Peptides against a protein of PDB entry 4LZF. Designs and how they scored, part 151

Target 1, 155 residues: chain A of PDB entry 4LZF
Amino acid sequence: GGRLVVFPNGTRKELSADGQTVKVMFFNGDVKHTMPDQRVIYYYAEAQTTHITYPDGMEVLQFPNNQTEKHFPDGRKEITFPDQTVKTLHPDGREESVLTDGTIIQLNPDGSKVIQFNTGQREIHTADFKRREYPDGTVKTVYSDGRQETQYPTG

## One batch from the design tools (peptide; made by RFdiffusion4, then SolubleMPNN)

Design b2_p28_7_s4 (from b2_p28_7, 18 letters changed)
Fold by OpenDDE base, seed 1:
Structure b2_p28_7_s4 (fold): chain B 155 residues (1-155), chain A 28 residues (1-28)
Amino acid sequence: as target 1 above (155 residues)
Amino acid sequence: MEELEKARKESVEELKKIIEELEAKTRA
C-alpha cells in the first residue's frame, strides 16, 4: 500500500504503493506532485500558480490570470496572454505575436518590424522606411527623410 | 525534509522573478 508521512511542521508526503507518484503538501499550502511520467507539478499557493517541469527540460507556467507560458528546451518561450494572443520569444531575439484576429507582428533583432494584417496587407518598418504592401500589388513606401514612393501593380 | 524545503524555496524565488517580469511586460 501507499505511505503517508506527516512531518512535525505540518508538511505531508504521500507515496503511492509503486513509488511512482509522490505528493508533498507543504505546510504553507504549496504542493509538489511527482508523476509516473517524471513530470513535476508545483503549485504555489500564495501566487496561485502552477509550474510543471518535464524531464526533457520543458516547463509550463499557468498563472491565475489565465496567462500560460511554455519554456522549451531550445530556449524558445511561448506566452499565451489572457486575451489569447500568443507571443513567441525566439533564442535569436526575434519575437512574434499572433493576435486573435489573425494579425502577425514580428519584431526582428535588428529592430525592424513586420506586420502581416488579416486583410492580406503587409507593413514593414525599418530605420530607413515604412512600407505598406497591398494585396493588389501596390506598394507604398515612406522614407525617413520624408520622401514617398508608390509602386503600382504591373497589369 | 530540509533538502525538499530548500528546493521549494529556490523554486519559489525563480517563480517570483518570472511573475515580476511578466507583470512588467503586461503593463508596458
Scores: peptide ipSAE 0.026, ipTM 0.599, DockQ to the pose 0.130
Fold by OpenDDE base, seed 2:
Structure b2_p28_7_s4 (fold): chain B 155 residues (1-155), chain A 28 residues (1-28)
Amino acid sequence: as target 1 above (155 residues)
Amino acid sequence: MEELEKARKESVEELKKIIEELEAKTRA
């Protein structure tokens, strides 16, 4: 059968009969649950946060505000905010946010920013200019020195 | 068990910092 160990401080350790499930209930309310698939589920009582670690190095965090994070083995992080915006942090420093309306915001390591609007318009921000690209092929550029340039589609 | 409990406490503190940092980012 299973085993239950009760420690003097109130911590409890439960072992399944097959040894594949281990549940530690700490005296402070924290819980560590090792599952048969070798994932480990941590519950932090004070933070009301669930932290799941997988054998491949994947980690999933579930916060009380409904924010969820996936930490991938390659160092990539995917954050789903309460408003369902999804932000991806890449190991190279690139950040991408996908809004619920389909807008994509990219922050590049060089400090440039690209916004792909759901309308098909694209805006590019660099140290030297802001550029708006329109679906019809028109491109408007405002340079940091105040110059403006409009490029029209070839008709 | 004491070592495990200590590790859990330290992990909670790190997790709290993550929460605070991300909450700040959502407000920006």
Scores: peptide ipSAE 0.026, ipTM 0.586, DockQ to the pose 0.130; fails the geometry check
Fold by OpenDDE base, seed 3:
Structure b2_p28_7_s4 (fold): chain B 155 residues (1-155), chain A 28 residues (1-28)
Amino acid sequence: as target 1 above (155 residues)
Amino acid sequence: MEELEKARKESVEELKKIIEELEAKTRA
């Protein structure tokens, strides 16, 4: 059978019969659970936060407000916010947010921004202009100097 | 959002230290 060790400070250590699972329950309520696949699950009682670490360097954080963060070994981070917006931070500095309505917001390292609306409209922000592209082919541009240009679709 | 992300990361690092300290005290 398994083993249970109870320490004088109240910490408990449970060992599975096969020795592949180790569960440490600290006196403060924190838990460290080592699994057969070598993932380690940390539960922090006060913060009510779960932190899973994988052998390949992957980390998953689960917060009490239902926010989830995935930290990939390549440096990419994926954050699922409580509202179910998914934000991806890329190692090159690019950020992408996917909203629940299907809108995609891209922030580029050069400071430019692209919004792909769920309506099919696209908005591009640069240092020089703000441009709106419409599904019918119309393009409206407002330049930084205040000049406005409308390009009509070619029939 | 960025502020929340930073705060959470720092919190987790602090919490890991707490577990490490607790483990050390239990093994001694």
Scores: peptide ipSAE 0.028, ipTM 0.624, DockQ to the pose 0.060
Fold by OpenDDE base, seed 4:
Structure b2_p28_7_s4 (fold): chain B 155 residues (1-155), chain A 28 residues (1-28)
Amino acid sequence: as target 1 above (155 residues)
Amino acid sequence: MEELEKARKESVEELKKIIEELEAKTRA
């Protein structure tokens, strides 16, 4: 059947009968668990952090503050904060935060910022202007030079 | 935010190395 090896330092290694599951429980409380699906679960006792690695290169981090991070093979990262805000970091440098109220905040590589409010309003921040778009089609722009423009919806 | 995430990832990678070093001893 399965095999258990106990080392003099207190480390334990458990091997399933089929050899598909390997669990190493280190003397310091850390754990490495290799699963049949080839995911590897690392638990770091002192840091109270769980780190799961998948064969496709996916990584999942679970921190003691209840923050979860998914690191995708394509370089994208998805962070779920304790407040349940989900932030996606794209490999092109774009960042998107989805708040629990439905608000979406986008930071673009060019430094511009877009806020899609749950009210349907949208705010765009650039080096040249700050713009507010309303659900009715009205657009208000304040330019960096102090000019203000209002665009009315087409009737 | 990216700095914090990077720091955490690097910390975890350091911890992973510790486990790998310890595991190497379990194979000897």
Scores: peptide ipSAE 0.044, ipTM 0.656, DockQ to the pose 0.059

Design b2_p28_8_s1 (from b2_p28_8, 11 letters changed)
Fold by OpenDDE base, seed 1:
Structure b2_p28_8_s1 (fold): chain B 155 residues (1-155), chain A 28 residues (1-28)
Amino acid sequence: as target 1 above (155 residues)
Amino acid sequence: SAMEVVVYGSEEEREAAAKRIAEVKAAL
């Protein structure tokens, strides 16, 4: 059978009969739960935060405001904000945000920015220009010197 | 089968328990 160990300070340890599941309930309300798949679930009672660690080095944080963070072994992070915006931080410094309306915002390591609007329009920001691309093939560019250029689709 | 329940009540058991708790907390 399983085993329940009760400590004088109020901490409890539950062991499954097979030893594959271990749950420690600390006196402060924190919980450590080791699962058969070797993932470890930490619950921090004061912060109301859940932290899951996987054997491959993956980590998942769940915050009380409903924010979720995934920390991948390669250094990539994926943040789901309370508003359900998803932000991905890549190891190379690239950042991508997907908004709930389908808009995608990319920040590149060179400082350039690309916005893919849900309307099909695209905006590109560089040190030299801001460019708007339209679904019909029209492209409007505003250069850093104030010059404006419009390119029309070749009919 | 019924779960075994172990309650540490002696001072020696409390010291041993405190050590085990510290080890588990360090792994948090």
Scores: peptide ipSAE 0.037, ipTM 0.651, DockQ to the pose 0.340
Fold by OpenDDE base, seed 4:
Structure b2_p28_8_s1 (fold): chain B 155 residues (1-155), chain A 28 residues (1-28)
Amino acid sequence: as target 1 above (155 residues)
Amino acid sequence: SAMEVVVYGSEEEREAAAKRIAEVKAAL
């Protein structure tokens, strides 16, 4: 059978019969669950947050508002917001957000922004201009000085 | 080295989570 250890402060530790599962229930309501696959599941009672750590260094955070964060060993982070937008933060500083409608928003380390709309239109924001690219090959640019340029597709 | 835990939830959730994580880590 399993083993239950009760500490004077009210913390309890449960060991499975096979010794592969360890559950610690802290006096404050926090729970630490070590699984046979060596992942560790923390539940923080006050924050109502679940934190899973994997042997490979991956971490998963689950917040009470349904936000989920994945922290990859390579330093990449993937955030699924309550609205189901997925934001990826890359180690190089690039950020990419995928909206539920399929729109992709990329923030580059240089401060430029690229929006790939679900319509096939693309918008590029730089310090010098805002550019809209259309599926037909038309490109409209508005420069920071107010100048506008339209480039038409070469037939 | 242990991966740095950065929380991107709401301000309240981030603060609460950071506090709880710190408390647990200090107790381990």
Scores: peptide ipSAE 0.020, ipTM 0.464, DockQ to the pose 0.026
Fold by OpenDDE base, seed 5:
Structure b2_p28_8_s1 (fold): chain B 155 residues (1-155), chain A 28 residues (1-28)
Amino acid sequence: as target 1 above (155 residues)
Amino acid sequence: SAMEVVVYGSEEEREAAAKRIAEVKAAL
């Protein structure tokens, strides 16, 4: 059968009969659960946060506000916010946010920003200009000096 | 329309949660 160990401080350790599952219930209400698939689930009672570590190096954080973070072995992070916006942080410093309306926001390491609107419009922000590209092929550029240019599609 | 930079208030909550987790891990 399973084994229960009770420590003097109130911490309890439960071992499954097959030895594949280990559950530690700490005196402070925290829980550590080692699963047969070798994932380790930490529950922090005070923070009400779940932290899962996988044998491949993946980590998943689940917060009480329904925010979820995935930390990939390659250094990439994916954050799902409570509003279901998904933000990806790349190891090269690039950040991408996908909004629930389908808008995609890209922040580049050079400080430039690209917004792909759900309308098909695209906006590019650089140190020198903001440029808006329209589905009809029109391009409007506002330069940092206040100059504006409009390029019309070739008919 | 100025794209409201939705300051994801969730980042502050995230940092606070991360700090609490670190404190708990240090105490175990």
Scores: peptide ipSAE 0.031, ipTM 0.487, DockQ to the pose 0.016
Fold by OpenDDE base, seed 2:
Structure b2_p28_8_s1 (fold): chain B 155 residues (1-155), chain A 28 residues (1-28)
Amino acid sequence: as target 1 above (155 residues)
Amino acid sequence: SAMEVVVYGSEEEREAAAKRIAEVKAAL
């Protein structure tokens, strides 16, 4: 059978009969749950936050505002915001945000920014220019020196 | 199946677990 250990301070440890599940319920309401798949679930009662650690080094954070964060072993992070925007932080310093409307915003390590609109338009921001690309092939560029260029599609 | 209930005077396991949780909490 299972085992329940009660500590003097009120902390409780529950062991499953197979020994594969261990649940520690701390006196402060925090919980540590070790699962058969070797993931460890931490629940912080005051913060109402769940933190899951996996044996491969993956970590998952679940916040009470419905934000979730995944920390990958390769250093990548994926944040799902309460509004369901998903932001990916890449190890190379690139950041990508996918908005609920389908817009994708990329921040590059060189400081450039690319916005892929759900309309198929793309906007590129660099230190030297802002460029708007249209689905019809038209490209409008505004340079930092104030020059403007329009390139029309060849057709 | 009925669980065995045991009350221990030692908190060694609690302290070890608490330390780990505290470390993780500090990193959040």
Scores: peptide ipSAE 0.039, ipTM 0.563, DockQ to the pose 0.321

Design b2_p28_8_s2 (from b2_p28_8, 16 letters changed)
Fold by OpenDDE base, seed 1:
Structure b2_p28_8_s2 (fold): chain B 155 residues (1-155), chain A 28 residues (1-28)
Amino acid sequence: as target 1 above (155 residues)
Amino acid sequence: GPMEVIVYGSEEERAEAAKKIAEIAAKL
């Protein structure tokens, strides 16, 4: 059968009969749960935060405001904000945000920014210009010197 | 089978733990 161990400080340890599931309830309200698949679930009572660690190095954080963070073994991070925006931080410094309306915002390591609007329009920001691309093929560019250029689709 | 319960501590600590266990069991 299972085993429950109660310590004088109030900490409790529950062991499954097979020994593969271990639940430690600490005196401060924190919980550590080791699962048969070797994932470890930490609950921090004061922070009301859940932290799951996987054997492959994957980590998942769940915050009380409903934010979720995934930390991948390759160094990539994926943040799901309370508003359901998803932000991905790549190891190379690239950042991508996907908004709930389908808009995608990309920040590149060189400082350039690309916005793909849900309307099909695209905006590109560089040190030299800001460019708006329209679905009809029209392209409007505003250069850093204030010059403006409009390119029309070749009909 | 039934879970084995092991309580470490003084008689007073064991009695307090037993009370807490009973309170938890009443909620399940």
Scores: peptide ipSAE 0.073, ipTM 0.521, DockQ to the pose 0.395
Fold by OpenDDE base, seed 3:
Structure b2_p28_8_s2 (fold): chain B 155 residues (1-155), chain A 28 residues (1-28)
Amino acid sequence: as target 1 above (155 residues)
Amino acid sequence: GPMEVIVYGSEEERAEAAKKIAEIAAKL
């Protein structure tokens, strides 16, 4: 069978019968669980946070407010907020947010911003202009100098 | 097979641990 080791300070170590699972329950309520697939699950009792480390270098953080963060080996981060918005942080500095309504917000390293609305409209923000693209092909541009331009679809 | 339980500590600590284990086992 399995093995349970109890230490005087209250820490407990559980070993599975096959030796593939190790669970350490620390006296402070923290838990370290080593799984057969070599992932390690840390539970921090005071913070109520779960931290999972994978053999490939991936890390997953689960916070008590239901926020989840994935740290990929390539340096990319994916944050799922409590409202279920998903934000991806790319190593090149690009950020993408996907809202629950399907709207996509892209922040580019050059400071430009692109919003793809769930309605099919697209808005582009640059240093020089804001541009609104409509599904019918109409494009409205407001330049930083106050000039406005409307391009109509060639019908 | 049954789980092997190893308790480190004094005889008093072992006795107290054994009592707690027995109490837990009675609740299962």
Scores: peptide ipSAE 0.072, ipTM 0.542, DockQ to the pose 0.375
Fold by OpenDDE base, seed 5:
Structure b2_p28_8_s2 (fold): chain B 155 residues (1-155), chain A 28 residues (1-28)
Amino acid sequence: as target 1 above (155 residues)
Amino acid sequence: GPMEVIVYGSEEERAEAAKKIAEIAAKL
């Protein structure tokens, strides 16, 4: 059967009968669980936070408020906020946020911003202008000098 | 070491996140 080791400080180590699962219950309430799939799950009792490390190098943090952060082996990070907004940080410096209403916000390394609204409208922000693209093909541009232009779709 | 956690929100939300990170770091 499984093996239970109890240490003098109150820490307990449980070994499964097959040897594929190891659970360490620390005296402070923290838990380290090594799984058959080689993921390691750390539970920090005071913070009520779960930290999972995967053999491919992925790491996942889960907070008690339902915030989750994933760190991918390629350097990408994905943050799911308590409100279920998902933000992705790319290694090239690009950031993308998906809001619960379906709006997508992209921040580019050059400082430009693109908003894809759930209405089908798109807004582009640069140092020189803000541009709004409408589903009907109309494009409105407001330049940094205050000039405004409207381009109408070809009928 | 502890993972970097990015929080976009109020100062209070960032402070709470920083506390959680510190608690994790103390246990690693």
Scores: peptide ipSAE 0.009, ipTM 0.384, DockQ to the pose 0.022
Fold by OpenDDE base, seed 4:
Structure b2_p28_8_s2 (fold): chain B 155 residues (1-155), chain A 28 residues (1-28)
Amino acid sequence: as target 1 above (155 residues)
Amino acid sequence: GPMEVIVYGSEEERAEAAKKIAEIAAKL
């Protein structure tokens, strides 16, 4: 059988019979659960937030608004927003957002932005221009000085 | 096997805790 320890303050500690699962229920409603796979699940009652830590350094945060964050050991972060948009933050400073409609928004460390629309159109934003690329090969560029160029597909 | 329950506190606190544990166990 397992072991249950009850402290005077109301905190409880449960140990499984195999000793591989440890559950601490704190007096404030917080819970710490150590699993056989060595992941640790924290539940913070006041914040209603779940925090999972893995032995490899992976962390998962689950917020009461249904936002989920994954923190990878390499420094990458993946945020799933309540609207189901997925944002990836790369260690090099690149950010990528995938919208529910399949649109991809990339922010580059140099400040440039690339939008890949679900229609197959692509939009590139730089300090010098905004460019729209169409599936047919047409490219429209608006430069920061107001100049406009249209490049037509070579048949 | 049966769960070992260790309660720190007075005899009254242990008795109350034992009742609560029994109630929880009956619901599982």
Scores: peptide ipSAE 0.080, ipTM 0.516, DockQ to the pose 0.376

Design b2_p28_8_s3 (from b2_p28_8, 17 letters changed)
Fold by OpenDDE base, seed 5:
Structure b2_p28_8_s3 (fold): chain B 155 residues (1-155), chain A 28 residues (1-28)
Amino acid sequence: as target 1 above (155 residues)
Amino acid sequence: SAMEVEVYGSEEERKKAAEKIEEIKKKL
């Protein structure tokens, strides 16, 4: 059968009969659960936070406010915020946020920013200009020196 | 684990949350 070990400090260790599952319940309410698939689940009672580590190097954090963070073995990070915005941080330094309304915000390693609005409008921010592209083909550019250009669709 | 956590909020709130998590991890 399974084995239960009770330590003098109140910590408990439960082992499954097959030895593949180990659950440690610490005296402070923290829990460490080692699974047969070699995932390790940490629960931090004071923070009410769950931290899962995978054998491939993936890590997942779950916060009490419903924020979740995934750290992938390739260095990519994916954050789901409480408002359900999803932010992806890429190893190349690119960041992408997808809002609940479908708006996509991209931050590029060169410092440029691109916003793809759910309306089909696109805004591009560079060191030299801000540009708004409209679904009808109109493009408005405001340069850093204050110059403005409007390109109208030909037709 | 040296997992860096990005908490939604101000830089100060994120820093405090990260510090608290690291303190808890050291006790485990």
Scores: peptide ipSAE 0.015, ipTM 0.411, DockQ to the pose 0.023
Fold by OpenDDE base, seed 1:
Structure b2_p28_8_s3 (fold): chain B 155 residues (1-155), chain A 28 residues (1-28)
Amino acid sequence: as target 1 above (155 residues)
Amino acid sequence: SAMEVEVYGSEEERKKAAEKIEEIKKKL
């Protein structure tokens, strides 16, 4: 059968009959739950934060403000903010933010920035220029020296 | 000393058993 161990400090340990599930309820209110699939769910009572670890090295943090962080085994991180913006941090240093309106903001390791607007417009920021691409094929470039160039679509 | 109890049933039943044991300990 299942086994319950109660420690003098108030910590409780529950074991399933098969031994595959282990739940530890610490005296401070923290909970550690080891699942049959070897996921470990840790709940930090004071912080009201859930930390899930997976056998492959994946980690998930769930904060009380509804922020969720995923730490992938490859070093990628995905942050879902309370406003449902999703930010991905790539191992190469690239950052991508997807806004709820469909706007995508990419920060590249070289410091360049690309904004894909929900309107279909695209904006490229480099050290040398700012470029706006329009859905009609018009491209406007403002160079760092103040020079402006407009390229019209070849009809 | 640690108190060990064999509990048969669902996780909820085990939780209730644990809570009951804690209540008993507070009364001891």
Scores: peptide ipSAE 0.027, ipTM 0.471, DockQ to the pose 0.110
Fold by OpenDDE base, seed 3:
Structure b2_p28_8_s3 (fold): chain B 155 residues (1-155), chain A 28 residues (1-28)
Amino acid sequence: as target 1 above (155 residues)
Amino acid sequence: SAMEVEVYGSEEERKKAAEKIEEIKKKL
């Protein structure tokens, strides 16, 4: 059978009968759960936050506001915000946000920005220009000096 | 390892949440 150990401070340790699952319930309400797959689940009672650590170095945080963060072993982070926007932070400094409507916003380390709209339009922002690409092949460019160019699709 | 936590909200709210998590981790 399983084993329950109760410590003088009120902390409890539950061991499964197979010894593969360990649950520690701390006196402060925190919980540590070690699973057979070697993932460790921490529940922090005061923060109402769940923290999962995986053997490969993956970490997952679940916040009380429904935000979820994934920290990948390669240094990439994926944040799912309460509004279900997903933001990916890359180790190279690139950021990508995917909105619920399918719009993708890319921020590049050089400060350039690319927006892929759900309409199929694309907007590119650089230090030198803003460019709008339309699904019909029309391209409008506004340069930082105020010049404007429109390129029409070649018929 | 210091897990950088990006909580939805202001930078101050994110920092406070991260600090709170670290304080709780020290009590575990």
Scores: peptide ipSAE 0.029, ipTM 0.452, DockQ to the pose 0.024
Fold by OpenDDE base, seed 4:
Structure b2_p28_8_s3 (fold): chain B 155 residues (1-155), chain A 28 residues (1-28)
Amino acid sequence: as target 1 above (155 residues)
Amino acid sequence: SAMEVEVYGSEEERKKAAEKIEEIKKKL
């Protein structure tokens, strides 16, 4: 059978019969759960936040507002916001947001922005211009000086 | 390195969440 240890302060430690699972329930309501796969699950009762650490260095945070953050060993971060938008932060400084409607917003380290709309249109923002690309191959560019250009698909 | 956390919500919600995150980071 499992083992239960009760400490004088009210903290409890549960050991599975196989010894592979350890659950510590702290007196403040915090919980630490060590799993057979060596992941450690922390629950912070006051913050209502779950923090999972994996043996490969991956970390997962779950917040009470339903935000989830994944921190990958390579330095990449993936944030699922309460609205279910998924934002990926890349180690190179690139940011990518995937909206629930399928729109993808990319922020590049150079400050440029690319929006891939769910309609198949793409918009590119640079210091020099805004460019809208249409599925038919039409490209409209508005330059920072106010000049406009339209490129038509080569039929 | 300390885990960086992005906060979503209103300014007030973001502030409250940031405070909680900083409290968690101090305990980690």
Scores: peptide ipSAE 0.030, ipTM 0.460, DockQ to the pose 0.022

